# Designs tried in a protein design run: peptides against a protein of PDB entry 2QAS. Part 53

Target 1, 120 residues: chain A of PDB entry 2QAS
Amino acid sequence: PPEDLMQYEAMAQDALRGVVKAALKKAAAPGGLPEPHHLYITFKTKAAGVSGPQDLLSKYPDEMTIVLQHQYWDLAPGETFFSVTLKFGGQPKRLSVPYAALTRFYDPSVQFALQFSAPE

## One batch from the design tools (peptide; made by RFdiffusion4, then SolubleMPNN)

Design b2_p18_1_s3 (from b2_p18_1, 8 letters changed)
Fold by OpenDDE base, seed 1:
Structure b2_p18_1_s3 (fold): chain B 120 residues (1-120), chain A 18 residues (1-18)
Amino acid sequence: as target 1 above (120 residues)
Amino acid sequence: SEVAREEEEQEEARKAME
């Protein structure tokens, strides 16, 4: 096919990443997500800008999935990344994840899924 | 606990994508 010098696919992917950002902003608002909505978020753990506990990230050297349903705190969806506190092994851990690091977004309540290409 | 359930669910979700 002809060369796409406009890089439309990349633009579309960026727009779809905006859906994740918007969803997280809803989740961060008072009252949280409306029942029964909850979120599965998968990201590359070694992507630039990803921050979290060394032990946790070491356990997942490629990708990991976090679930935002009942046990999440201080969700802060920024413009380029979000941060959230989750419990792993009963201990609260703070994660910061750029939207660019995402590879999958899923809301099983309505079977809404998005897939993204993220740098290794 | 809900925490344990979510952690287990996270693991299952990860495996499902592998």
Scores: peptide ipSAE 0.044, ipTM 0.647, DockQ to the pose 0.628
Fold by OpenDDE base, seed 4:
Structure b2_p18_1_s3 (fold): chain B 120 residues (1-120), chain A 18 residues (1-18)
Amino acid sequence: as target 1 above (120 residues)
Amino acid sequence: SEVAREEEEQEEARKAME
């Protein structure tokens, strides 16, 4: 097939990452997500820019999935990354995740799913 | 999988709050 010098697939991936950012901004707005919407977000734990408790990240050496429904606090969706507080084993943990580290986004309420390629 | 275990933990936490 002909060579794509425009790299359209990469452009599309970037645009779709924008969907995740927009969704998180909706989640961070007053009142949170409109029920029954909730988010499953999967990311590479060793990707550049990922930050959190070492013990937690070590437990998930490749990927981990976080759920944003009823047990999340202080969601802060920035331009290049988002941060959020979640409970693991009953203890609150602060995570910072670049959008570039994402590999999966899913909203079960409407069965909307996205997949991404992330750095190793 | 490790991803599945993560989802299960948070799912159980959600259910406990209902």
Scores: peptide ipSAE 0.053, ipTM 0.680, DockQ to the pose 0.088
Fold by OpenDDE base, seed 3:
Structure b2_p18_1_s3 (fold): chain B 120 residues (1-120), chain A 18 residues (1-18)
Amino acid sequence: as target 1 above (120 residues)
Amino acid sequence: SEVAREEEEQEEARKAME
């Protein structure tokens, strides 16, 4: 088959990652997400640019899923990564996750799902 | 407790998607 020098598949994946970024920006706006929308986000914990407490990330050596619904704080969706505060073991923990590290996105309120191949 | 509820929420997410 002919070689794709345009890399269309990569372009399409980047566009879909933009959906996640846009959704998180809505979640970070005053008032948060419109009910009943909420977000399940799965990412590779060892991907480049992922940052958080060492003990927490070590507990999830491959992937972990976080939910943004009832208990999250200071959601900051940047252009290349987002950060958010969640509680683990009763303590607030700051996570920073590049969009490139994402493998799954899901909003169960409308059963909207995306899957991605993420680099390590 | 509120803390327990927060922990449960994240655990439910992990169970559902991993």
Scores: peptide ipSAE 0.045, ipTM 0.647, DockQ to the pose 0.791
Fold by OpenDDE base, seed 5:
Structure b2_p18_1_s3 (fold): chain B 120 residues (1-120), chain A 18 residues (1-18)
Amino acid sequence: as target 1 above (120 residues)
Amino acid sequence: SEVAREEEEQEEARKAME
């Protein structure tokens, strides 16, 4: 079969990562996400650029899913990564996650799901 | 609590992906 030298699938994946970025920017706006929308975000914890408390990341050595619904603060969606404060065990923890580390995005309110390849 | 509920949901979501 003909070889895709344009790498269209990769381009499409990058575009879809843009959906996540856009959704997070909506979530970061005043008032947050419009109910009942909320976000399940799964990422590779060992991917380059992922940062957070070592004890937390060690608890999830492969992938971690975070939920953005009622308990998230200081969500900062940058151009290449986002950061957010979440509570774990009642303690606020700051996470920084590159979009390239994402493996799944899901909004159960409308059953919208995206899957991504991420570095192993 | 609200926090505990979301933490539980996050854990369950992670498990569901395995």
Scores: peptide ipSAE 0.046, ipTM 0.649, DockQ to the pose 0.639

Design b2_p18_1_s4 (from b2_p18_1, 11 letters changed)
Fold by OpenDDE base, seed 5:
Structure b2_p18_1_s4 (fold): chain B 120 residues (1-120), chain A 18 residues (1-18)
Amino acid sequence: as target 1 above (120 residues)
Amino acid sequence: SEVAREEEEQRRAEQLMA
């Protein structure tokens, strides 16, 4: 088969990562996500650029899923990564996750799902 | 399956919130 020298699949993947970024920007806007929308975001915890509490990351050595619905604060979706404060064990903790680290995005309210290849 | 994966991720997230 013909070789794709344009790397269209990679371009498409980047575009789809843009969907996640856009969704997070909506989630970060005043008032948050319009109900009943909420986001399940899965990422590789050992991917480059991922940062957070060591105890938390150690607990999830491969990947973890966070949910953004009613218990998130200071969501800051940047151009290459997003950061968010979530409570774990009752304690607020800051996570920073590059979009490149994402493996899954899901909004159960409308059953919208995206899957991504992330660094191993 | 996709459904199974989604349910698994949901369970993981719920555990985090617990």
Scores: peptide ipSAE 0.040, ipTM 0.651, DockQ to the pose 0.165
Fold by OpenDDE base, seed 2:
Structure b2_p18_1_s4 (fold): chain B 120 residues (1-120), chain A 18 residues (1-18)
Amino acid sequence: as target 1 above (120 residues)
Amino acid sequence: SEVAREEEEQRRAEQLMA
């Protein structure tokens, strides 16, 4: 097959990561996501820029999936990463995840799914 | 893996119910 010197796939992946950012911005707006939309977000826990409680990240040494539906607070979707507070074992935990660390995005309400390759 | 999947399901429930 011909060689793609434009790197269209990489550009497409970046655009699709923008979808996640936009979705999170909607989730962060007053009132949250329009029901019944909710988000499953999977990311590499050891990717550069990922931060959170050591115990939590140690429990998931490869990747983990978080759900943004009923119990999330202070969602802050930045330009390169987002941060959010979730409860684990009844305790609030703050996570910070670069969009580049994402491997999967899913909204079950409409069965919308995106997959990404994240650097190790 | 199956173990990872089970842990994710448990954590998902934990997030929703905590």
Scores: peptide ipSAE 0.037, ipTM 0.605, DockQ to the pose 0.086
Fold by OpenDDE base, seed 3:
Structure b2_p18_1_s4 (fold): chain B 120 residues (1-120), chain A 18 residues (1-18)
Amino acid sequence: as target 1 above (120 residues)
Amino acid sequence: SEVAREEEEQRRAEQLMA
C-alpha cells in the first residue's frame, strides 16, 4: 500500500482526544454535566505525566478507570492534561492525567465510546 | 484478570458513593 506521509490516522486520533478535553470542560462548568451524562475515563497509570498518590497508582499498575458523575471535585481541564479530586477509601485524592495517557472514554447515558492508543 | 475487574468495579462504586 502507498506510504502515508501525512500521518492522517494520527491526526484523527489527536482530534478525537480533543473530544475528551471538550467534554471535560463541559463537566467543569458551573452546574456540571447535564443529566444524565457522566463520564468513564480510562488511562495508563504509568504514562508520562500521570501523577497522583503513589499508593493509589501502585495499586493499579497498568490502567484504571475513573468515573465523573456524582462525586468529583475541582475538575480542572487544561490544554494538555486535566486534574480532578476523587475519593478513595473515604479520602480525597488528586489525580493529574495527560490526555495522551487516555485509552478509553465512555458516556453510558448515550452509549458514546472512544478508544485510543496511549504511550506505555 | 478477574481480580482486576473486581477492583475496578469496587473502585467505581466507591467513587459514586463516597
Scores: peptide ipSAE 0.057, ipTM 0.650, DockQ to the pose 0.088; fails the geometry check
Fold by OpenDDE base, seed 1:
Structure b2_p18_1_s4 (fold): chain B 120 residues (1-120), chain A 18 residues (1-18)
Amino acid sequence: as target 1 above (120 residues)
Amino acid sequence: SEVAREEEEQRRAEQLMA
């Protein structure tokens, strides 16, 4: 195929990552997500900028999926990354995930799915 | 309950990773 010097696919992926950011901002707003919307977010756990409990990240050395539905706190969707507190084993844990680390976004309520390329 | 439902969702998410 012809050489793409414009890097259109990368631009498209960045634009679609914006959808995730926007969705998280809706989730973080007062009232949270409108029922029945909820989010499955998959990301590479070793990607640059990802931070969280060592035990949790060790359990998922490649990638993990988090669910934002009923039990999430202090969701903070920044411009380059988001952070959120989730309970694992009953213990609240803080995760910070750059949007660039995402590999999948899914809202089962409307079967809306996005897939992304992320650094290994 | 909401808690039970979320736990189920989390399990499903983990299965999707497999």
Scores: peptide ipSAE 0.111, ipTM 0.699, DockQ to the pose 0.537

Design b2_p18_2_s1 (from b2_p18_2, 5 letters changed)
Fold by OpenDDE base, seed 1:
Structure b2_p18_2_s1 (fold): chain B 120 residues (1-120), chain A 18 residues (1-18)
Amino acid sequence: as target 1 above (120 residues)
Amino acid sequence: AAPVYDPYSGKEIANWDG
């Protein structure tokens, strides 16, 4: 097949990452997500730009899945990454995750799922 | 505390809260 010099697949992936960004912006608004919507977000922990406590990231050397439902704080969805405070073992910790690091997005309430390729 | 998993994917949820 001909070489795709337009890189349409990458464009499509980026467009779909925009869905995650938009969803997180809704989650960050006053009142949060409209119930019963909540989000499972999976990302590659070694992807460029992922940051958080090293002990936490070391526990998940490949992928990590977080839930945004009842206990999340200071969600800050930027244009290229989001940051959020979550509790792990009862301890609040801050994560920063580029949208490019995502491998899965899921809202169980409506069974809406997206999968992405992410850099290692 | 035992880990909790997403029933739809089988993935462990790192920050599970009830």
Scores: peptide ipSAE 0.466, ipTM 0.871, DockQ to the pose 0.592
Fold by OpenDDE base, seed 5:
Structure b2_p18_2_s1 (fold): chain B 120 residues (1-120), chain A 18 residues (1-18)
Amino acid sequence: as target 1 above (120 residues)
Amino acid sequence: AAPVYDPYSGKEIANWDG
């Protein structure tokens, strides 16, 4: 097939990352996500810009999957990354994750799934 | 608590609250 000099696939992937950002903005609104919606978010922990407790990131040296359902706090979806406080082993910890680090987004309630390529 | 896995991906949910 002809060479795609427009790189439409990359543009489409970026647009789909925008879906995640938009979903997180809804999740950050007062009252959180409308039930039964909840989000499974998977990201590469060693991707540039990922920040969090060292012990936590060490536990998940490749990918980490977090759930945003009943226990998330101070979700701050920025333009290039989001940050959120979650409990791990009962302890609240703050994560900062660039959207570019995402490899998977899933809402089990409606079986909506997105997959992304992320840098190693 | 025992880890919980996403049935769709098989991935462990790091912060499972259920």
Scores: peptide ipSAE 0.458, ipTM 0.869, DockQ to the pose 0.627
Fold by OpenDDE base, seed 3:
Formats: C-alpha cells, sequence, structure tokens
Structure b2_p18_2_s1 (fold): chain B 120 residues (1-120), chain A 18 residues (1-18)
C-alpha cells in the first residue's frame, strides 16, 4: 500500500494547534472574547515548558483543565506558549503553557472541540 | 466548594473557584 511520505496527518495536527493559538490571541485582544465565547483548555502538567506554582502542579500531576471566561488576567499568547493569571482558591497564580502540551480545547458556546496528543 | 467539570472532557475545572 502507498506510504504517506508527506505526513499529512501531522501537518493537520499542527494546523489545529494553530487554531488554539489564534483563539487565545483573540481572547487577549482589547475587550476579550466576544460573549458568550469562553474556553476550556486541558494540558499535561509535566510536559516540557509547563510552568506554575509547585503546589498547584502537584495537585494535578497528570493533566489540568482551566477555564478562560471572566476570571483571567494578563493573558499573553506567545508563539510557542501562552501565559495567564488565574485564581485558584481565590489566589492569583501565573501559568505558562506551551501549545505542545495541550491535549484538549473546547468552546462550549458553539460546541467547538479539539483533541491533541501531547508529551507527558 | 463543589467541583465543576468540563462537559466535553469530563475533567475538573481547576480555576472554577476563581
Amino acid sequence: as target 1 above (120 residues)
Amino acid sequence: AAPVYDPYSGKEIANWDG
């Protein structure tokens, strides 16, 4: 059978990761996300490049899911990772997450979902 | 203090209390 030497599936996955980056850039723009859009983002906490409070990461040794709706600050979507300040237990904490660490992305307002493979 | 879950993945939302 023919072999896919172009690796189309991998290219498609990379393009889809680009959707998340683009969505976060929209969320970081003045005025934030257009209501009622909001994002649920899941990532592997032990993936290379993930950074955050030790106690928080210890609580979620495998994956963590965060929501970006009304309670998020200083969202900075870079080219390879994004950082954001969120409240956990009422305390503001900063997270830095590489797009490569993402495993799920979901916008419940329009039921748009993406799933990714990520290094543990 | 009840946890809230992502309806798609079923995973707990970490910062829902924030």
Scores: peptide ipSAE 0.474, ipTM 0.876, DockQ to the pose 0.874
Fold by OpenDDE base, seed 4:
Structure b2_p18_2_s1 (fold): chain B 120 residues (1-120), chain A 18 residues (1-18)
Amino acid sequence: as target 1 above (120 residues)
Amino acid sequence: AAPVYDPYSGKEIANWDG
């Protein structure tokens, strides 16, 4: 097939990363996500800008999947990354994840799924 | 406690609490 010099797929992925950002902003608003919506987010733990406890990131050397439903705190969706406090083994820990590190976004309630290529 | 997995992707949910 012809070479795509416009890189439409990359532009589309950038636009769709905006969907994730918008969804997280809804989740961070007062009252949180409207029931029954909840979010499964998968990201590359070694991607540039990913930050969190060393022991946690070591446990997931490639990808990590987190759920945002009932047990999340201080969700802060910025322009290039989001941060959130979650419990791992009962202990609260802070994660900071650039949107560029995402590989999967999923809302099971409506079966809405997005997949992305992420840099190492 | 046993890990919980996303039934649609098979991926372990890291912060499954409870």
Scores: peptide ipSAE 0.456, ipTM 0.869, DockQ to the pose 0.694

Design b2_p18_2_s2 (from b2_p18_2, 7 letters changed)
Fold by OpenDDE base, seed 1:
Structure b2_p18_2_s2 (fold): chain B 120 residues (1-120), chain A 18 residues (1-18)
Amino acid sequence: as target 1 above (120 residues)
Amino acid sequence: RPPLYDPYSGKEIANWDG
């Protein structure tokens, strides 16, 4: 097939990552997500820009899935990454995840799913 | 409490707590 010098697929992927960013901004707004919406987010833990507790990231050497529904704090969806405080084993921990590190986004309430390729 | 798994992918939810 013809060579795509425009790299349309990559552009489309970036646009769809924007959906995740927008969804997180809604989640960060006062009142949080409108019921019954909640988010399952999967990301590559070794991707550039991912930061968090060493012990936690070591537990998930490849991918990690988090849920944003009832127990999340100080969600800060930035332009290129988001940060959030979640509880793991009862302990609050801060994660910072670039949108580029995401491999999956899912809202079970409406069965809306997105998948992404995320290089390390 | 038993771990929660993503109904779509079957992946374990890391921050499942409470």
Scores: peptide ipSAE 0.514, ipTM 0.893, DockQ to the pose 0.738
Fold by OpenDDE base, seed 3:
Structure b2_p18_2_s2 (fold): chain B 120 residues (1-120), chain A 18 residues (1-18)
Amino acid sequence: as target 1 above (120 residues)
Amino acid sequence: RPPLYDPYSGKEIANWDG
């Protein structure tokens, strides 16, 4: 088959990462996500730009999945990464995750799923 | 507290705290 010099598949993947960013911006708006929508987000913990408590990231050396539903605070969806405060074992901790680090996005309420290839 | 898993992927949800 002919070589794709336009890299259309990469363009499509970037567009789909935009869906995650847009969804998080909705989640950060006053009132949060419209019920029953909630988000499962999976990312590579060793990807460039991922930051958080060392003990937490060490617990998940490959991937981590977080849920944004009832217990999230100060969600800040930027243009290249988002940050959020979540409770782990009852303790609030801040995570910062580049959209490029994502490997999976899922909204169970409507069974909407996206998968991505993320570099380490 | 038992861990919560995403039934679609089988992945453990890290912040299952409420």
Scores: peptide ipSAE 0.512, ipTM 0.893, DockQ to the pose 0.732
Fold by OpenDDE base, seed 5:
Structure b2_p18_2_s2 (fold): chain B 120 residues (1-120), chain A 18 residues (1-18)
Amino acid sequence: as target 1 above (120 residues)
Amino acid sequence: RPPLYDPYSGKEIANWDG
């Protein structure tokens, strides 16, 4: 088959990353996510731009999955990354995750799922 | 508490805190 010099699949994936950004912006709005919506977000912890407590990231050397439902604070969805405060073992910790680091987005309430390739 | 897993992916949810 002919070579895709336009890289349409990559462009489509980038567009779908926009869905995640938009969903997080809704989650960050006053009142948070409309029930019963909640988000499982998986990302590569070694991807460029990922930041957080070193002990936490060391515990998850490949991928990490977080949930945004009832316990998330100061969610700040920027244009290239989002940051959020979550509790890990009862301790609040701040994570910053570029959208490019995401490998999975899932809303169990409606079984909406997206998968992405992320740099190693 | 025991870890919580995503029932559809099997992935452990890191910030699960009961």
Scores: peptide ipSAE 0.510, ipTM 0.893, DockQ to the pose 0.709
Fold by OpenDDE base, seed 4:
Parts: sequence; C-alpha cells; structure tokens
Structure b2_p18_2_s2 (fold): chain B 120 residues (1-120), chain A 18 residues (1-18)
Amino acid sequence: as target 1 above (120 residues)
Amino acid sequence: RPPLYDPYSGKEIANWDG
C-alpha cells in the first residue's frame, strides 16, 4: 500500500485524545457530569509528566485506572494534562496526568470507549 | 472496602473508596 506521509492515523489519535479533554472539561464545569455519566480513565503511571504521591504510583507500576463519578475534587483539565484530587484509602491525593499518558477512556453509562497507545 | 473492578476491562479502580 502507498506510504501515508500525512500520518492520518496519528492525527486521528490526537483528535480522539481531544474527546477526553473535552469530556473532562465538561466534568469540571459547575454541576459536574450530567447523570448518569461517569468516567473510567486508565493511564501509564511511568509516562512522562505523570505526577502524584510516590507510594501511590509505586503501587501501580504500569497502569492506573481511576473513576470520576461522585468523589473527585478540583478537577483541572488543562490543554496538555489534567489534575484532580481523589481519595485513595480515605486520603485525598492529587494526580496530574498528561493526556498523552492515557491508554483507555470509558463512560460505562453509554458504553463509550476509547483506547490509545501511550509511552511506556 | 473491597476493590472495584471495571467489568468491561477487568482493571481495578484505584480510587474506589467507601
């Protein structure tokens, strides 16, 4: 097949990462996500730009999956990464995750799923 | 509280809390 010098697949992946960003911006707006929408987000914990408590990240050396539904605070979806406060074992902790680190996005309420390749 | 798993991926939800 002809060589794709436009790299359309990469463009499409970037566009789909934009869906996650847009969804998180909706989640961060006043009132949060409209019921019953909620988000499962999976990311590579060792990807560049991922930050959080060392003990937490060490517990998940490859991937973490977090849920944004009822218990999330100060969600800040930036242009290249989002940060959010979640409770782990009852303790609030801040995570910062670049969109490029994501491997999966899922809204089970409507069974909308996206998968991404992310750096190891 | 026991961990919650995503039934569609089998992945543990890290911030599943009581």
Scores: peptide ipSAE 0.504, ipTM 0.891, DockQ to the pose 0.707

Design b2_p18_2_s3 (from b2_p18_2, 6 letters changed)
Fold by OpenDDE base, seed 3:
Structure b2_p18_2_s3 (fold): chain B 120 residues (1-120), chain A 18 residues (1-18)
Amino acid sequence: as target 1 above (120 residues)
Amino acid sequence: AAPVYDPYSGKEIANGDA
């Protein structure tokens, strides 16, 4: 097949990552997500730019999913990554995840799902 | 499927159970 010098697939992936960013910005607005919307976010834990509790990331060496619904604080959706405070083992910890590290996004309330290819 | 960590329960759960 002919060589794609435009890298269209990568462009499409980046565009869809924009949906996640937009959804998180809605979640970060006053009042949070409108019920019953909530988010499952899956990411590669060893991807460049991922930062969080050492014990948690060690427990999940490949990828993990976090749930943004009942207990999360200070959600900050930036342009290249988002950060959020979650409780791990009862203690609040800061997690930072680049959008490029995402492998799955899901809102069970309306069964909306996206999948991504992330760096290994 | 990736394991799911539920901050509300503080435990690992099956995908979709939260």
Scores: peptide ipSAE 0.186, ipTM 0.717, DockQ to the pose 0.114
Fold by OpenDDE base, seed 5:
Structure b2_p18_2_s3 (fold): chain B 120 residues (1-120), chain A 18 residues (1-18)
Amino acid sequence: as target 1 above (120 residues)
Amino acid sequence: AAPVYDPYSGKEIANGDA
Protein backbone atom coordinates (compact mmCIF):
# COMPACT_ATOMS: atom_id res chain seq x y z
CA PRO B 1 0.00 0.00 0.00
CA PRO B 2 1.07 3.59 -0.57
CA GLU B 3 3.19 5.19 2.15
CA ASP B 4 1.36 7.84 4.14
CA LEU B 5 3.76 10.75 4.12
CA MET B 6 1.15 12.97 5.77
CA GLN B 7 0.98 10.73 8.86
CA TYR B 8 -2.78 11.07 9.16
CA GLU B 9 -3.04 8.47 11.90
CA ALA B 10 -0.75 10.52 14.11
CA MET B 11 -2.80 13.62 13.36
CA ALA B 12 -5.95 11.77 14.39
CA GLN B 13 -4.37 10.67 17.64
CA ASP B 14 -3.31 14.22 18.39
CA ALA B 15 -6.84 15.39 17.74
CA LEU B 16 -8.08 12.86 20.28
CA ARG B 17 -5.60 14.21 22.81
CA GLY B 18 -7.49 17.45 22.30
CA VAL B 19 -10.55 15.76 23.75
CA VAL B 20 -8.67 15.20 26.98
CA LYS B 21 -7.57 18.83 27.04
CA ALA B 22 -11.12 20.00 26.47
CA ALA B 23 -12.48 17.69 29.15
CA LEU B 24 -9.96 18.99 31.66
CA LYS B 25 -10.87 22.56 30.79
CA LYS B 26 -14.47 21.71 31.61
CA ALA B 27 -13.30 20.15 34.86
CA ALA B 28 -11.39 23.32 35.71
CA ALA B 29 -14.40 25.58 35.15
CA PRO B 30 -16.41 26.90 38.10
CA GLY B 31 -18.43 24.11 39.62
CA GLY B 32 -16.12 21.41 38.33
CA LEU B 33 -17.21 18.39 36.36
CA PRO B 34 -20.93 17.88 35.93
CA GLU B 35 -21.86 14.88 38.01
CA PRO B 36 -21.58 11.97 37.63
CA HIS B 37 -18.71 12.55 35.23
CA HIS B 38 -15.22 11.84 36.54
CA LEU B 39 -11.94 11.14 34.83
CA TYR B 40 -9.36 8.39 35.09
CA ILE B 41 -6.12 9.52 33.50
CA THR B 42 -3.12 7.26 32.92
CA PHE B 43 0.29 8.53 31.88
CA LYS B 44 3.91 7.47 31.58
CA THR B 45 5.70 8.85 34.61
CA LYS B 46 9.08 8.96 32.90
CA ALA B 47 7.84 10.85 29.85
CA ALA B 48 9.48 14.17 29.11
CA GLY B 49 7.83 17.03 30.95
CA VAL B 50 6.19 14.99 33.69
CA SER B 51 6.82 16.67 37.02
CA GLY B 52 5.91 15.93 40.62
CA PRO B 53 7.27 14.74 43.95
CA GLN B 54 10.11 12.31 43.40
CA ASP B 55 8.86 9.92 46.05
CA LEU B 56 5.48 9.75 44.34
CA LEU B 57 6.85 9.27 40.84
CA SER B 58 9.31 6.66 42.11
CA LYS B 59 6.37 4.67 43.42
CA TYR B 60 5.09 4.44 39.85
CA PRO B 61 8.16 3.82 37.66
CA ASP B 62 6.18 3.09 34.49
CA GLU B 63 2.58 4.29 34.48
CA MET B 64 0.39 6.10 36.94
CA THR B 65 -3.38 6.48 37.00
CA ILE B 66 -5.09 9.36 38.74
CA VAL B 67 -8.75 10.14 39.19
CA LEU B 68 -10.42 13.53 39.05
CA GLN B 69 -13.78 13.43 40.77
CA HIS B 70 -14.43 15.09 44.12
CA GLN B 71 -10.96 15.74 45.46
CA TYR B 72 -8.87 17.77 43.04
CA TRP B 73 -7.64 21.34 43.38
CA ASP B 74 -6.13 24.10 41.27
CA LEU B 75 -6.58 22.21 38.03
CA ALA B 76 -4.75 24.20 35.39
CA PRO B 77 -5.19 22.76 31.90
CA GLY B 78 -2.67 24.50 29.69
CA GLU B 79 -2.15 24.06 25.99
CA THR B 80 0.61 21.46 26.22
CA PHE B 81 0.24 20.14 29.77
CA PHE B 82 -2.04 20.27 32.76
CA SER B 83 -1.25 20.68 36.43
CA VAL B 84 -3.38 19.54 39.34
CA THR B 85 -3.22 19.06 43.08
CA LEU B 86 -4.39 15.71 44.39
CA LYS B 87 -4.18 13.84 47.66
CA PHE B 88 -1.94 10.81 47.90
CA GLY B 89 -2.07 9.04 51.22
CA GLY B 90 -3.84 12.06 52.59
CA GLN B 91 -1.14 14.47 51.48
CA PRO B 92 -1.76 17.09 48.81
CA LYS B 93 0.76 16.94 45.98
CA ARG B 94 1.11 18.81 42.71
CA LEU B 95 1.49 17.01 39.38
CA SER B 96 2.32 18.45 35.99
CA VAL B 97 1.57 16.16 33.05
CA PRO B 98 2.03 16.85 29.34
CA TYR B 99 -0.85 15.63 27.23
CA ALA B 100 1.74 13.79 25.16
CA ALA B 101 2.51 11.59 28.16
CA LEU B 102 -1.02 10.22 28.38
CA THR B 103 -1.74 6.60 27.56
CA ARG B 104 -5.36 6.32 28.67
CA PHE B 105 -8.37 8.50 29.38
CA TYR B 106 -11.60 7.11 30.78
CA ASP B 107 -14.88 8.48 32.05
CA PRO B 108 -16.67 5.59 33.81
CA SER B 109 -19.95 7.47 34.01
CA VAL B 110 -20.50 7.12 30.28
CA GLN B 111 -17.87 4.48 29.57
CA PHE B 112 -15.96 6.80 27.26
CA ALA B 113 -12.40 5.64 26.72
CA LEU B 114 -9.39 6.78 24.73
CA GLN B 115 -6.00 5.14 24.41
CA PHE B 116 -2.76 6.68 23.25
CA SER B 117 0.81 5.70 22.59
CA ALA B 118 3.23 7.77 24.61
CA PRO B 119 7.02 7.72 24.45
CA GLU B 120 8.80 7.19 27.74
CA ALA A 1 -3.40 2.22 52.89
CA ALA A 2 -4.62 -0.50 50.56
CA PRO A 3 -4.56 0.18 46.82
CA VAL A 4 -7.72 1.42 45.16
CA TYR A 5 -8.61 0.06 41.74
CA ASP A 6 -10.72 1.13 38.82
CA PRO A 7 -13.39 -1.59 38.66
CA TYR A 8 -13.58 -1.31 34.88
CA SER A 9 -9.89 -1.43 33.99
CA GLY A 10 -8.33 -3.01 37.03
CA LYS A 11 -5.74 -0.25 37.14
CA GLU A 12 -4.57 0.99 40.51
CA ILE A 13 -5.67 4.54 41.17
CA ALA A 14 -2.83 6.50 42.74
CA ASN A 15 -5.03 9.04 44.49
CA GLY A 16 -7.71 6.85 45.95
CA ASP A 17 -8.52 9.73 48.26
CA ALA A 18 -10.50 11.36 45.46
Scores: peptide ipSAE 0.467, ipTM 0.882, DockQ to the pose 0.638
Fold by OpenDDE base, seed 4:
Structure b2_p18_2_s3 (fold): chain B 120 residues (1-120), chain A 18 residues (1-18)
Amino acid sequence: as target 1 above (120 residues)
Amino acid sequence: AAPVYDPYSGKEIANGDA
């Protein structure tokens, strides 16, 4: 097959990552997500730029999913990564995840799902 | 499927819960 020098598939994947960024920006706005929308976000825990509690990341050395629904604080969706405060073991901790580290995005309320290839 | 951590409960929940 002919070589794709435009790398269209990569561009399409980047565009889809933009959906996650946009969704998180909506979630970060005053009032948060409209009910019953909530987010399951899966990411590679060892990907470059991932930062969070050592014990948590050690417990999940490959990938993990966080749920943004009932309790989260200071969601900050940047241009290349988002950060959020979640309670781990009862203590508030900051988690930072580059969009490039994502492998799955899911909103169960409307069964909207995206899957991504993330660097190993 | 990746393990799921639910901040609300502070616990790992079953894979596939979504």
Scores: peptide ipSAE 0.215, ipTM 0.723, DockQ to the pose 0.107
Fold by OpenDDE base, seed 2:
Structure b2_p18_2_s3 (fold): chain B 120 residues (1-120), chain A 18 residues (1-18)
Amino acid sequence: as target 1 above (120 residues)
Amino acid sequence: AAPVYDPYSGKEIANGDA
């Protein structure tokens, strides 16, 4: 096949990352996501810009998925990363994840899934 | 699949369980 000098796949990936950002912005709005929508977000834990509880990130040295449904607070979807407070070991902790670190996004309520390439 | 951490349960779960 001919060489794609436009890099359309990368453009599409970036656009789809925008879907995640938009979904998180909806989740961060007053009242949160409309039920039963909830989000499974998978990311590379060692990706640049990922920040969170050391014990948690050490436990999952490659990749992990968080669930945004019942227990999350102060979801802050920025332009390049989002941060959210989740309970780890019963204690609220702040997690920050660049959108570029994402490898999977899933809303099981409607079986909507996205998959992304992320740096190792 | 990557491990799933459910903050509701505070534990690792299988994908889709939460």
Scores: peptide ipSAE 0.235, ipTM 0.742, DockQ to the pose 0.117

